# Designs tried in a protein design run: peptides against a protein of PDB entry 6UG1. Part 172

Target 1, 304 residues: chain A of PDB entry 6UG1
Amino acid sequence: SNEERKRRKYFHMLYLVCLMVHGFIRNEWINSKRLSRKLSNLVPEKVFELLHPQKDEELPLRSTRKLLDGLKKCMELWQKHWKITKKYDNVGLYMRTWKEIEMSANNKRKFKTLKRSDFLRAVSKGHGDPDISVQGFVAMLRACNVNARLIMSCQPPDFTNMKIDTSLNGNNAYKDMVKYPIFWCEVWDKFSKKWITVDPVNLKTIEQVRLHSKLAPKGVACCERNMLRYVIAYDRKYGCRDVTRRYAQWMNSKVRKRRITKDDFGEKWFRKVITALHHRKRTKIDDYEDQYFFQRDESEGIPD
Target 2, 301 residues: chain A of PDB entry 6UG1 as posed
Amino acid sequence: SNEERKRRKYFHMLYLVCLMVHGFIRNEWINSKRLSRKLSNLVPEKVFELLHPQKDEELPLRSTRKLLDGLKKCMELWQKHWKITKKYDNEGLYMRTWKEIEMSANNKRKFKTLKRSDFLRAVSKGHGDPDISVQGFVAMLRACNVNARLIMSCQPPDFTNMKIDTSLNAYKDMVKYPIFWCEVWDKFSKKWITVDPVNLKTIEQVRLHSKLAPKGVACCERNMLRYVIAYDRKYGCRDVTRRYAQWMNSKVRKRRITKDDFGEKWFRKVITALHHRKRTKIDDYEDQYFFRRDESEGIPD

## One batch from the design tools (peptide; made by RFdiffusion4, then SolubleMPNN)

Design b2_p23_5_s4 (from b2_p23_5, 11 letters changed)
Fold by OpenDDE base, seed 1:
Structure b2_p23_5_s4 (fold): chain B 304 residues (1-304), chain A 23 residues (1-23)
Amino acid sequence: as target 1 above (304 residues)
Amino acid sequence: SFFDQLLSLVKEEFERVLKLLEE
């Protein structure tokens, strides 16, 4: 019905706000001074120097290469620190079906909310789910004075799916679900004026995204619980930015149709949500990023 | 209603998130 369509749209909006606020809170916890002091000790001086290369005036690419090598070594150090990767409880922050939401509303499951103290302990010990691990990696880079963002791929239920029962096939569902991350890192390259994508936990990859990312879910089974729609960046200064354009090859033709921003009302609403979570002034980094997004929109073209 | 349960679930998650912001 039209009423059910409206209900699913509003629920999607509310769920999206909750996810985005969750990302904001986790980003604040990453900025813990106590955690920063502990995690800085994991990074040797030689690796710190690679993270902060001098500008090579002859070949700026050499400076970027040093930064990339430093980030690779940080990823290796993080793997040594992280002792226990816990499985997600149920589906974690991956996308739920409408049926699962309905069933969960009936079952008052006491979700144990992870408190700040428990998060800080988990990161410090290297014990937790993949999301905590990625968040801890961002904290380590920030502890080394690297301009690292926490990236969250927000997975609200698909309001464009009007099917009542989407029974997901159970057995391979977890492996397919976790094939691509929900959380990752971006690092600002001051030499190339670009964000570097870092997945330290799942794919264990570093990318300079041009047209597509390895972190973008591919295949029907992976996209059932992980749809690239809302990739939100949280920086060390409590900036909040929609960076979906970086990771979406087909933003205009495919991704937009599955976003609340498909219409003017949804676009204005979503901009208000981003603005409410954006607690810093604009910088030149935002200008370079917006220019890159503009060039990506022009290069994709207007869908026919 | 399903809507009330959904609102309750989201309100509960939102209240948990709000409590985490107040701590």
Scores: peptide ipSAE 0.026, ipTM 0.668, DockQ to the pose 0.099
Fold by OpenDDE base, seed 2:
Structure b2_p23_5_s4 (fold): chain B 304 residues (1-304), chain A 23 residues (1-23)
Amino acid sequence: as target 1 above (304 residues)
Amino acid sequence: SFFDQLLSLVKEEFERVLKLLEE
């Protein structure tokens, strides 16, 4: 019905705000001075120097290569620190079906929310789910004075799916779900004027995204619980930016159709949500990023 | 602040939504 379509749209909007605020809260927690002091001790001086290379005036690419090597070594150090990767309870922050949401609304289970103290302890011990691990990795880079962003792929229920029964069948559902991350890192490369993408936990990859990302979900089974729609970046100064354009090859043709921003009402609403979560002044880094997004929009063209 | 209220409200709703979703 038209009423059910409206209900799913509004529920998607509420859920999206909740996810975006979760990302904001986790980004605040990883700015803990106590955690920073502890995590800085994991990074040897030689690795710190690679994270902060001098500008090579002859070949800026040499400086970028040093930074990339430093980030690789930080991923290796992080793997040594992280002792226990827990499975997600249920589906974590991956996308739920409408049926799962309806069934869950009927269950009055007392869920134990992870407190800030428990999170900081989990990161400090190296015990937790993949999301906690990624968030801790961002904290370690920030402890080394690296301009690292927490990235969150927000997975609200699909308001474009009007099926009554959306139950997912299959024994491999968890493996397919966790094939691609929900959280990752971006690091500012001051030499190339670009963000470097870092997945320290899932794919264990570093990439300089031009047109395609390895982190973009591919295949029907993987996309059931992980649809690239809202990739939100949280920086160390409490900036909040939509960076979906970086990771979406087909932003205009495919991704936009599944976003609340497909219409003018949704676009204006989503801009208000981003603005409410953005707690810093604009910088030259934002200008370079917006220029990159503009070039990506021009290069995609108008969908046929 | 308005933001703290929004964060509190949305945290509460998020905790409700997470509770609803983890149930």
Scores: peptide ipSAE 0.027, ipTM 0.638, DockQ to the pose 0.084; fails the geometry check
Fold by OpenDDE base, seed 3:
Structure b2_p23_5_s4 (fold): chain B 304 residues (1-304), chain A 23 residues (1-23)
Amino acid sequence: as target 1 above (304 residues)
Amino acid sequence: SFFDQLLSLVKEEFERVLKLLEE
């Protein structure tokens, strides 16, 4: 019905806001001074020097290569620190079906909310789910004075799915769900004027995204609970930016149709949400990023 | 406490964002 369509749209909006606020809160928690002091001790001086290379005036690419090597070594150090990767409770922050949402409304399940103190302890011990691990990795890089962003792929329920029964069946559903991450890291490369993508936990990869990311979900089974629609970046200065354009090959033709921003009302609303979560002034880094997004939009073209 | 201040900030931000859903 038209009523059910409206209900799903509004529920999607509410759920998206809750996810974006969750990302903001986690980004604040990883700025903990106490955590920073502990995590800086995990990084040897030689690795710190690689993270902060001098600018090579002859070939800036040499400086980028040192940074990439430093980030690789940080991923290795992080893997040594992280002792226990817990499975997600249920589906974690992956996408729920409409049926699961309806069933959960009837079940007064006490969701155990992780407190800030418990989060900081989990990161310090190296015990937690993959999301906590990624967030801790971002905290470690920030402790080394690296301009690292927390990235969150927000997974609100698909308001474009009007099927009555959206139940997902199958024993492999968890493996397919966790094949691609929900949280990852970006690091600013001051030499190339680009963001470097780092997945320290799931795919254990570092990439300089041009047109395609390895982190973009592929295949029907993986996309059922992980649909690339809202990739939000949280920086160390409490900036909040939509970076979906980086990771979406087909932003205009495919991704936009699945976003609240498909119409002018949704675009204006979503801009208000981003603005409310963006607590810093604009910088030259934002200018370079916006220029990159513009070039990506031009290169994709207008969908037929 | 610092935690209460943080909780207050989170509540305030959450309330602001909830108001954005009603507009």
Scores: peptide ipSAE 0.024, ipTM 0.600, DockQ to the pose 0.131
Fold by OpenDDE base, seed 4:
Structure b2_p23_5_s4 (fold): chain B 304 residues (1-304), chain A 23 residues (1-23)
Amino acid sequence: as target 1 above (304 residues)
Amino acid sequence: SFFDQLLSLVKEEFERVLKLLEE
């Protein structure tokens, strides 16, 4: 019905705000000075120097290569620190079906919220789910004065799916779900004027995204619980930016149709949400990023 | 701050929504 379509749209909006606020809160928690002091001790001086290369005036690419090597070594150090990767409780922050939402609305179970103190302890010990691990990795890079962003792929329920029963078949669902991450890292490369994508936990990859990312879910089964629609970046200065354009090859033709921003109302609303979560002034880094997104939008063209 | 209160409320709603979803 038209009413059910409206209900799913508004529920999607509420859920999206809740996810984006969760990302903001986790980004605040990883700025903990106590955590920063502990995590900085994991990074040897030689690795710190690679993270802060001098500008090579002859070949700026050499400076980028040093930074990439430093980030690779940081991933290796992080793997040594992380002792226990817990499975997600149920589906974690991956996308739920409408049936799962309706069934859960009827169940009055107590959700155990992870407290700030428990999170900081989990990161410090290296014990937690993959999301906590990625968030801790971002905290370690920030402790080394690296301009690292926490990236969150927000997975609100699909308001474009009007099927009543969207039950996903059981056992292989978890493996397909966790094939691609929900959280990752971006690092600012001051030499190339680009963001470097880092997945320290899931795919264990570093990439300089041009047109395609390895982190973008592919295949029907993986996209059932992980649809690339809202990739939100949280920086160390409490900036909040939509970076979906980096990771979406087909933003205009495919991704936009599954976003609340498909219409003017949704675009204006989503801009208000981003603005409410963006607690810093604009910088020249934002200008370079917006220019890159503009070029990517022009290069995609108008969908035929 | 008012924002922290809003974040707390939205977090509580998020936790309720997540709770609703994890049940």
Scores: peptide ipSAE 0.030, ipTM 0.626, DockQ to the pose 0.083; fails the geometry check

Design b2_p23_6_s1 (from b2_p23_6, 6 letters changed)
Fold by OpenDDE base, seed 1:
Structure b2_p23_6_s1 (fold): chain B 304 residues (1-304), chain A 23 residues (1-23)
Amino acid sequence: as target 1 above (304 residues)
Amino acid sequence: MTFEELYEEVKEKLEEILELLKE
């Protein structure tokens, strides 16, 4: 019905803002001074120097290469620190079906919310799920004075799916769900004026995204619980930015149709949510990023 | 994490954000 369409759109919006606020809270927790002091000790001086290369005036690319080598070594150090990777409870923050949401609302279970103290302990010990591990990796880079962002791919229920039964066949293997991450890292390259994408946990990859990312879900089974729609960046100064354009090859033709921002009302609402979560002044880094997004929109063209 | 678990984690901060969205 038209009423069910409105209900699903509204619940998608509510779920999306809850996910975005969750990302904000996790970004505050990883700014813990106590955690920072512990995690800085994981990074040897030689690796710290690679993270902070001098500008090569002859070939700025040499400085970028040193930073990339430093980030690679940080991923290796992080793998040594992280002792226990827990599986997600059920589906973690991957996308739920409408049926799963309706069934959960009927279950008066005791909710076990992860407290800040438990999170900080988990990161410090290297014991937790992949999301906690990525968040801890961002904290380690921030402890080394690296301009690292926490990236979250928000997975609200699909309001464009009007099927009554959206039960996934029980064989939706945990492996297909977790094939692509929900959380990752971005690092600012001051030499190339670009964000470097870092997945320290899942794909264990570093990339300089131009047209496509390895982190963008591909294939039907992976996209059932992980649709790239809302990729939100949280920086060390409590900046909040929509960076979906970086990871979406087909933003205009495909991704936009599955976003709340497909209409003017949804665009205005989503902009208000981003503004409410953005607690810093604009910087020249934001200008370079917006210029890159503009060039990507021009290069994709207007969908026919 | 269920929606209810997510909501319980974020509710206090969400209320602050929802007030800012009414302006």
Scores: peptide ipSAE 0.687, ipTM 0.956, DockQ to the pose 0.783
Fold by OpenDDE base, seed 2:
Formats: C-alpha cells, sequence, structure tokens
Structure b2_p23_6_s1 (fold): chain B 304 residues (1-304), chain A 23 residues (1-23)
C-alpha cells in the first residue's frame, strides 16, 4: 500500500539517523586520551617516521609511498595486537530485512548495550568483533598523530523493497554478509591531496580510490545485507561527511535510487542530519574532497 | 544488533540531534 511505503520510508530515515549517531558515538570513544596513550606504544619509532615522511619536493610520490609503507606496517602491528576476532551477534550492523525488524519489535528482551568502558577494554585487550577492531585501528593511527577518519557504511532497511516476506536463509548468508566491511579507515595523504582507504581487518587492503573500490559490495548475495548507500566519514575533530561518492562507481544511475536523497525532501533532510553531526569548521581538505567528488560526478555523466 | 538495541545505545545523543533537526 501507499501507507506501507510511507511507513518504510520513515522507518528507514529513523534507522539511518540511529546508525549515523552510532558512528558519531564510536568516533568520540576512539578519541579517548587513555586509549591513545596505550595504542601509541604499539607503534615503533621507525614506523612513526614512515607515517610522517618529509615532503619530497622532487617527487611527492616518494612521500606517499613512505606513508603507504607505514600504514601497511601499522596493519601488521594491529593484527599482532588483535588476539580474538569475535563473530557478530546475528548480523551486527549489516542490513536487516523488514521481517527481521518486525520480529525483533515483538521481542521484549533486556537489551545489553556496549558501554564506553567495555569498548575501551575490548580495544586495549585486542578482543572484539571486526567493527571494534577497525575502530581501534583508527584510534591507533590517531594516537600516532595521523589524520585518520572512521568510515561507516550505514545499512538501514531497504525502503525500496516492498516485499512482505524477505527472510534470508541462515548459513550461507553470514559468509556473504561479512565478505565486505561495514567499517573501515581513511587516511589523509597531504602529498597527493587525497584520502587513502584502509581496511585493516576484513580485506586487509590499502587503496587509493580513483573510480572503483575493493570495499564496494559486488554480487547479489553480498548486497542482500550490505548495500552501498550511505558511507559516512567521522574525523578526529568531529567532522561528519557523506563520502559515498568515493566508493560508488554508479552514484547517479544506481545508488541514488536506493537513498532517501532520491527526492528533494529526503535530500534536505539528509543534509540537515549531516550538518547536525558536523562539529568543525570547513578546511582545505574538505575543498580538495569536494573537488574530487565534483570531478567524479562529471565523469559518471547523467544515466541514460 | 537489533533496532531496539541500537536505539538504546544512541537515544540520548539522538534526542540532541533531533532537536537540532527541528531548526
Amino acid sequence: as target 1 above (304 residues)
Amino acid sequence: MTFEELYEEVKEKLEEILELLKE
């Protein structure tokens, strides 16, 4: 019905803002000074020097290569620190079906929320799910004075799916679900004036995204619980930015149709949510990023 | 994480954000 379509749209909006606020809270927790002091001790001086190379005036690419080598070594150090990767409880923050949402609303179970103290202990011990591990990795880079962002691919229920029964079969669904991450890292390269993408936990990869990302879900089974729609970046100064354009090859033709921003009301609302979560002044880094997004929109063109 | 678990984790901060969205 038209009523059910409206209901799913509004619930998608509510779920999306809850996910975005979750990302904001996790970004505050990883800024812990106590955690920073512990995690800085994991990074040897030689690796710290690679993270902070001098500018090569002859070939800026040499400085970028040192930074990339430093980030690779940080991923190796992080893997040694991280002793226990727990499975997600059910689907973690991956996309739920409408049926799963309706079934959970009927379940009056006492909720166990992860407290800040428990999160900080989990990161310090190297025990937790992949999302906690990625968040801890961002904290380690920030402890080394690296301009690292927490990236979250927000997975609200698909308001464009009007099917009543969307129950997914269990066992194969988990492997396909976790094939691509929900959380990752971006690092500012001051030499190339670009963000470097780092997945320290899932794919264990570093990439300089131009047109395509390895982190973008591919295949029907993977997209059932991980649909690239809202990739939100949280920086160390409590900046919040939509960076979906970086990871979406087909923003205009495919991704926009699955976003609340497909209409003017949804665009205005989503912009207000981003603004409410953005607690810093604009910088030249934002100008370089916006210029890159503009060039990506021009290069995609208008879908036929 | 269920929606209810997510909501309970974020509710206090969500209320602050929802007030800013009314402007």
Scores: peptide ipSAE 0.689, ipTM 0.956, DockQ to the pose 0.773
Fold by OpenDDE base, seed 3:
Structure b2_p23_6_s1 (fold): chain B 304 residues (1-304), chain A 23 residues (1-23)
Amino acid sequence: as target 1 above (304 residues)
Amino acid sequence: MTFEELYEEVKEKLEEILELLKE
């Protein structure tokens, strides 16, 4: 019905802002000075030097290569620190079906929220789910004065799915769900003027995204609970930016149709949400990023 | 995490954000 379409759209908006606020809170928690002091001790001086290479005036690419090597070594150090990767409880922050949402609303469960103190302890001990692990990795890089962003792929329910029964059947559902991450890291490369993508936990990969990312979900089964629609970046200065354009190959043709920003009302609303979560002044880094997004939009073209 | 669990985690900060969205 038209009523159910409106209900799903409004609930998608509410769920999306809750997810974006969750990412904001986690970004505040990883800025803990106590955690920073502890995590900096995991990185030896030689690796710190690789994270902060001198500018090679002859070949800036040499400086980028040192940074990439430093980031690789940081991933290896992080794997040594992280002792226990817990499975997600149910589906974590992966996308729920409409049926699952309706069923959960009927359940009077005692909710156990993860408190800040428990999060800091989990990261400090190296015990937690993959999301806590990624968030802790971003904290470690920030402790080493690296300009690292927490990236969150927000998974609100699909308001474009008008099926009544949206139940997902299958024993492999968890394996397919966790094939691609929900949280990852970006690191600013001051030499190339680009963000480097780092997945320290799931795919254990570092990439310089040009046209497509390895972190973008592919295949029907993987996309059931992980649709790339809202990739939000949280920086160390409490900046909040939509970086979906980096990871979406088909932003205009495919992704936009699945976003609230498909219409002017949704675009204005989503811009207000981003603005409310953005607690810093614009920088030249934002200018380089916006220029990159512009070039990517021009290169994709307008969908027919 | 259910929606109810997510909402309970974020509700205080969400209320602050929702006030800013009314402007």
Scores: peptide ipSAE 0.689, ipTM 0.956, DockQ to the pose 0.775
Fold by OpenDDE base, seed 5:
Structure b2_p23_6_s1 (fold): chain B 304 residues (1-304), chain A 23 residues (1-23)
Amino acid sequence: as target 1 above (304 residues)
Amino acid sequence: MTFEELYEEVKEKLEEILELLKE
């Protein structure tokens, strides 16, 4: 019905704001001074120097290569620190079906939320799910004065799915779900004036995204619980930015149709949400990023 | 995490954000 369409759109919006606020809170938690002091001790001086290369005036690419090598070594150090990777409880922050949402609302169970103290202890011990591990990795880079962002791929329920039963079949559902991450890292390269993408936990990859990312979900089964729609970046200065354009090859033709921003009302509303979560002034880094997004929009063109 | 668990984690901060969205 039209009423059910409105209800699903509204619930998608509410769920999206809750996910974006969750990412904001986790970004505040990883700025803990106590955690920063502990995590900085994991990084040897030689690795710190690679993270902070001098500008090579002859060949700026040499400085970028040092930074990339430093980030690779940080991933290796992080794997040594992380002792226990817990499985997600059910689906973690991956996309719920409409049936799963309805069934959960009927279950009056006592909810156990992860407190800030429990999170900080989990990161410090190296015991937690993949999301806590990625968030801790961002905290370690920030402890080394690296301009690292927490990236979250927000997975609200699909308001474009009007099926009554949205049950997902089969035992492979968890393996297909966790094939691609929900959280990752971006690091600012001041030499190339670009964000470097870092997945320290899932794919264990570093990339300089041009046209497509390895972190973008591919295949029907992987996209059932991980639809690339809302990739939100949280920086060390409490900035909040939509960076979906970096990871979406087909933003205009495919991704936009699955976003609340497909219409003017949704675009204005989503811009207000981003603005409310953005607690810093604009910088030249934002200008370079917006220029990159503009060039990506022009290169994709308008879908016929 | 269920929606109810997510909502319970974020509710206080969500209320602050929702007030900013009324402007």
Scores: peptide ipSAE 0.689, ipTM 0.956, DockQ to the pose 0.769

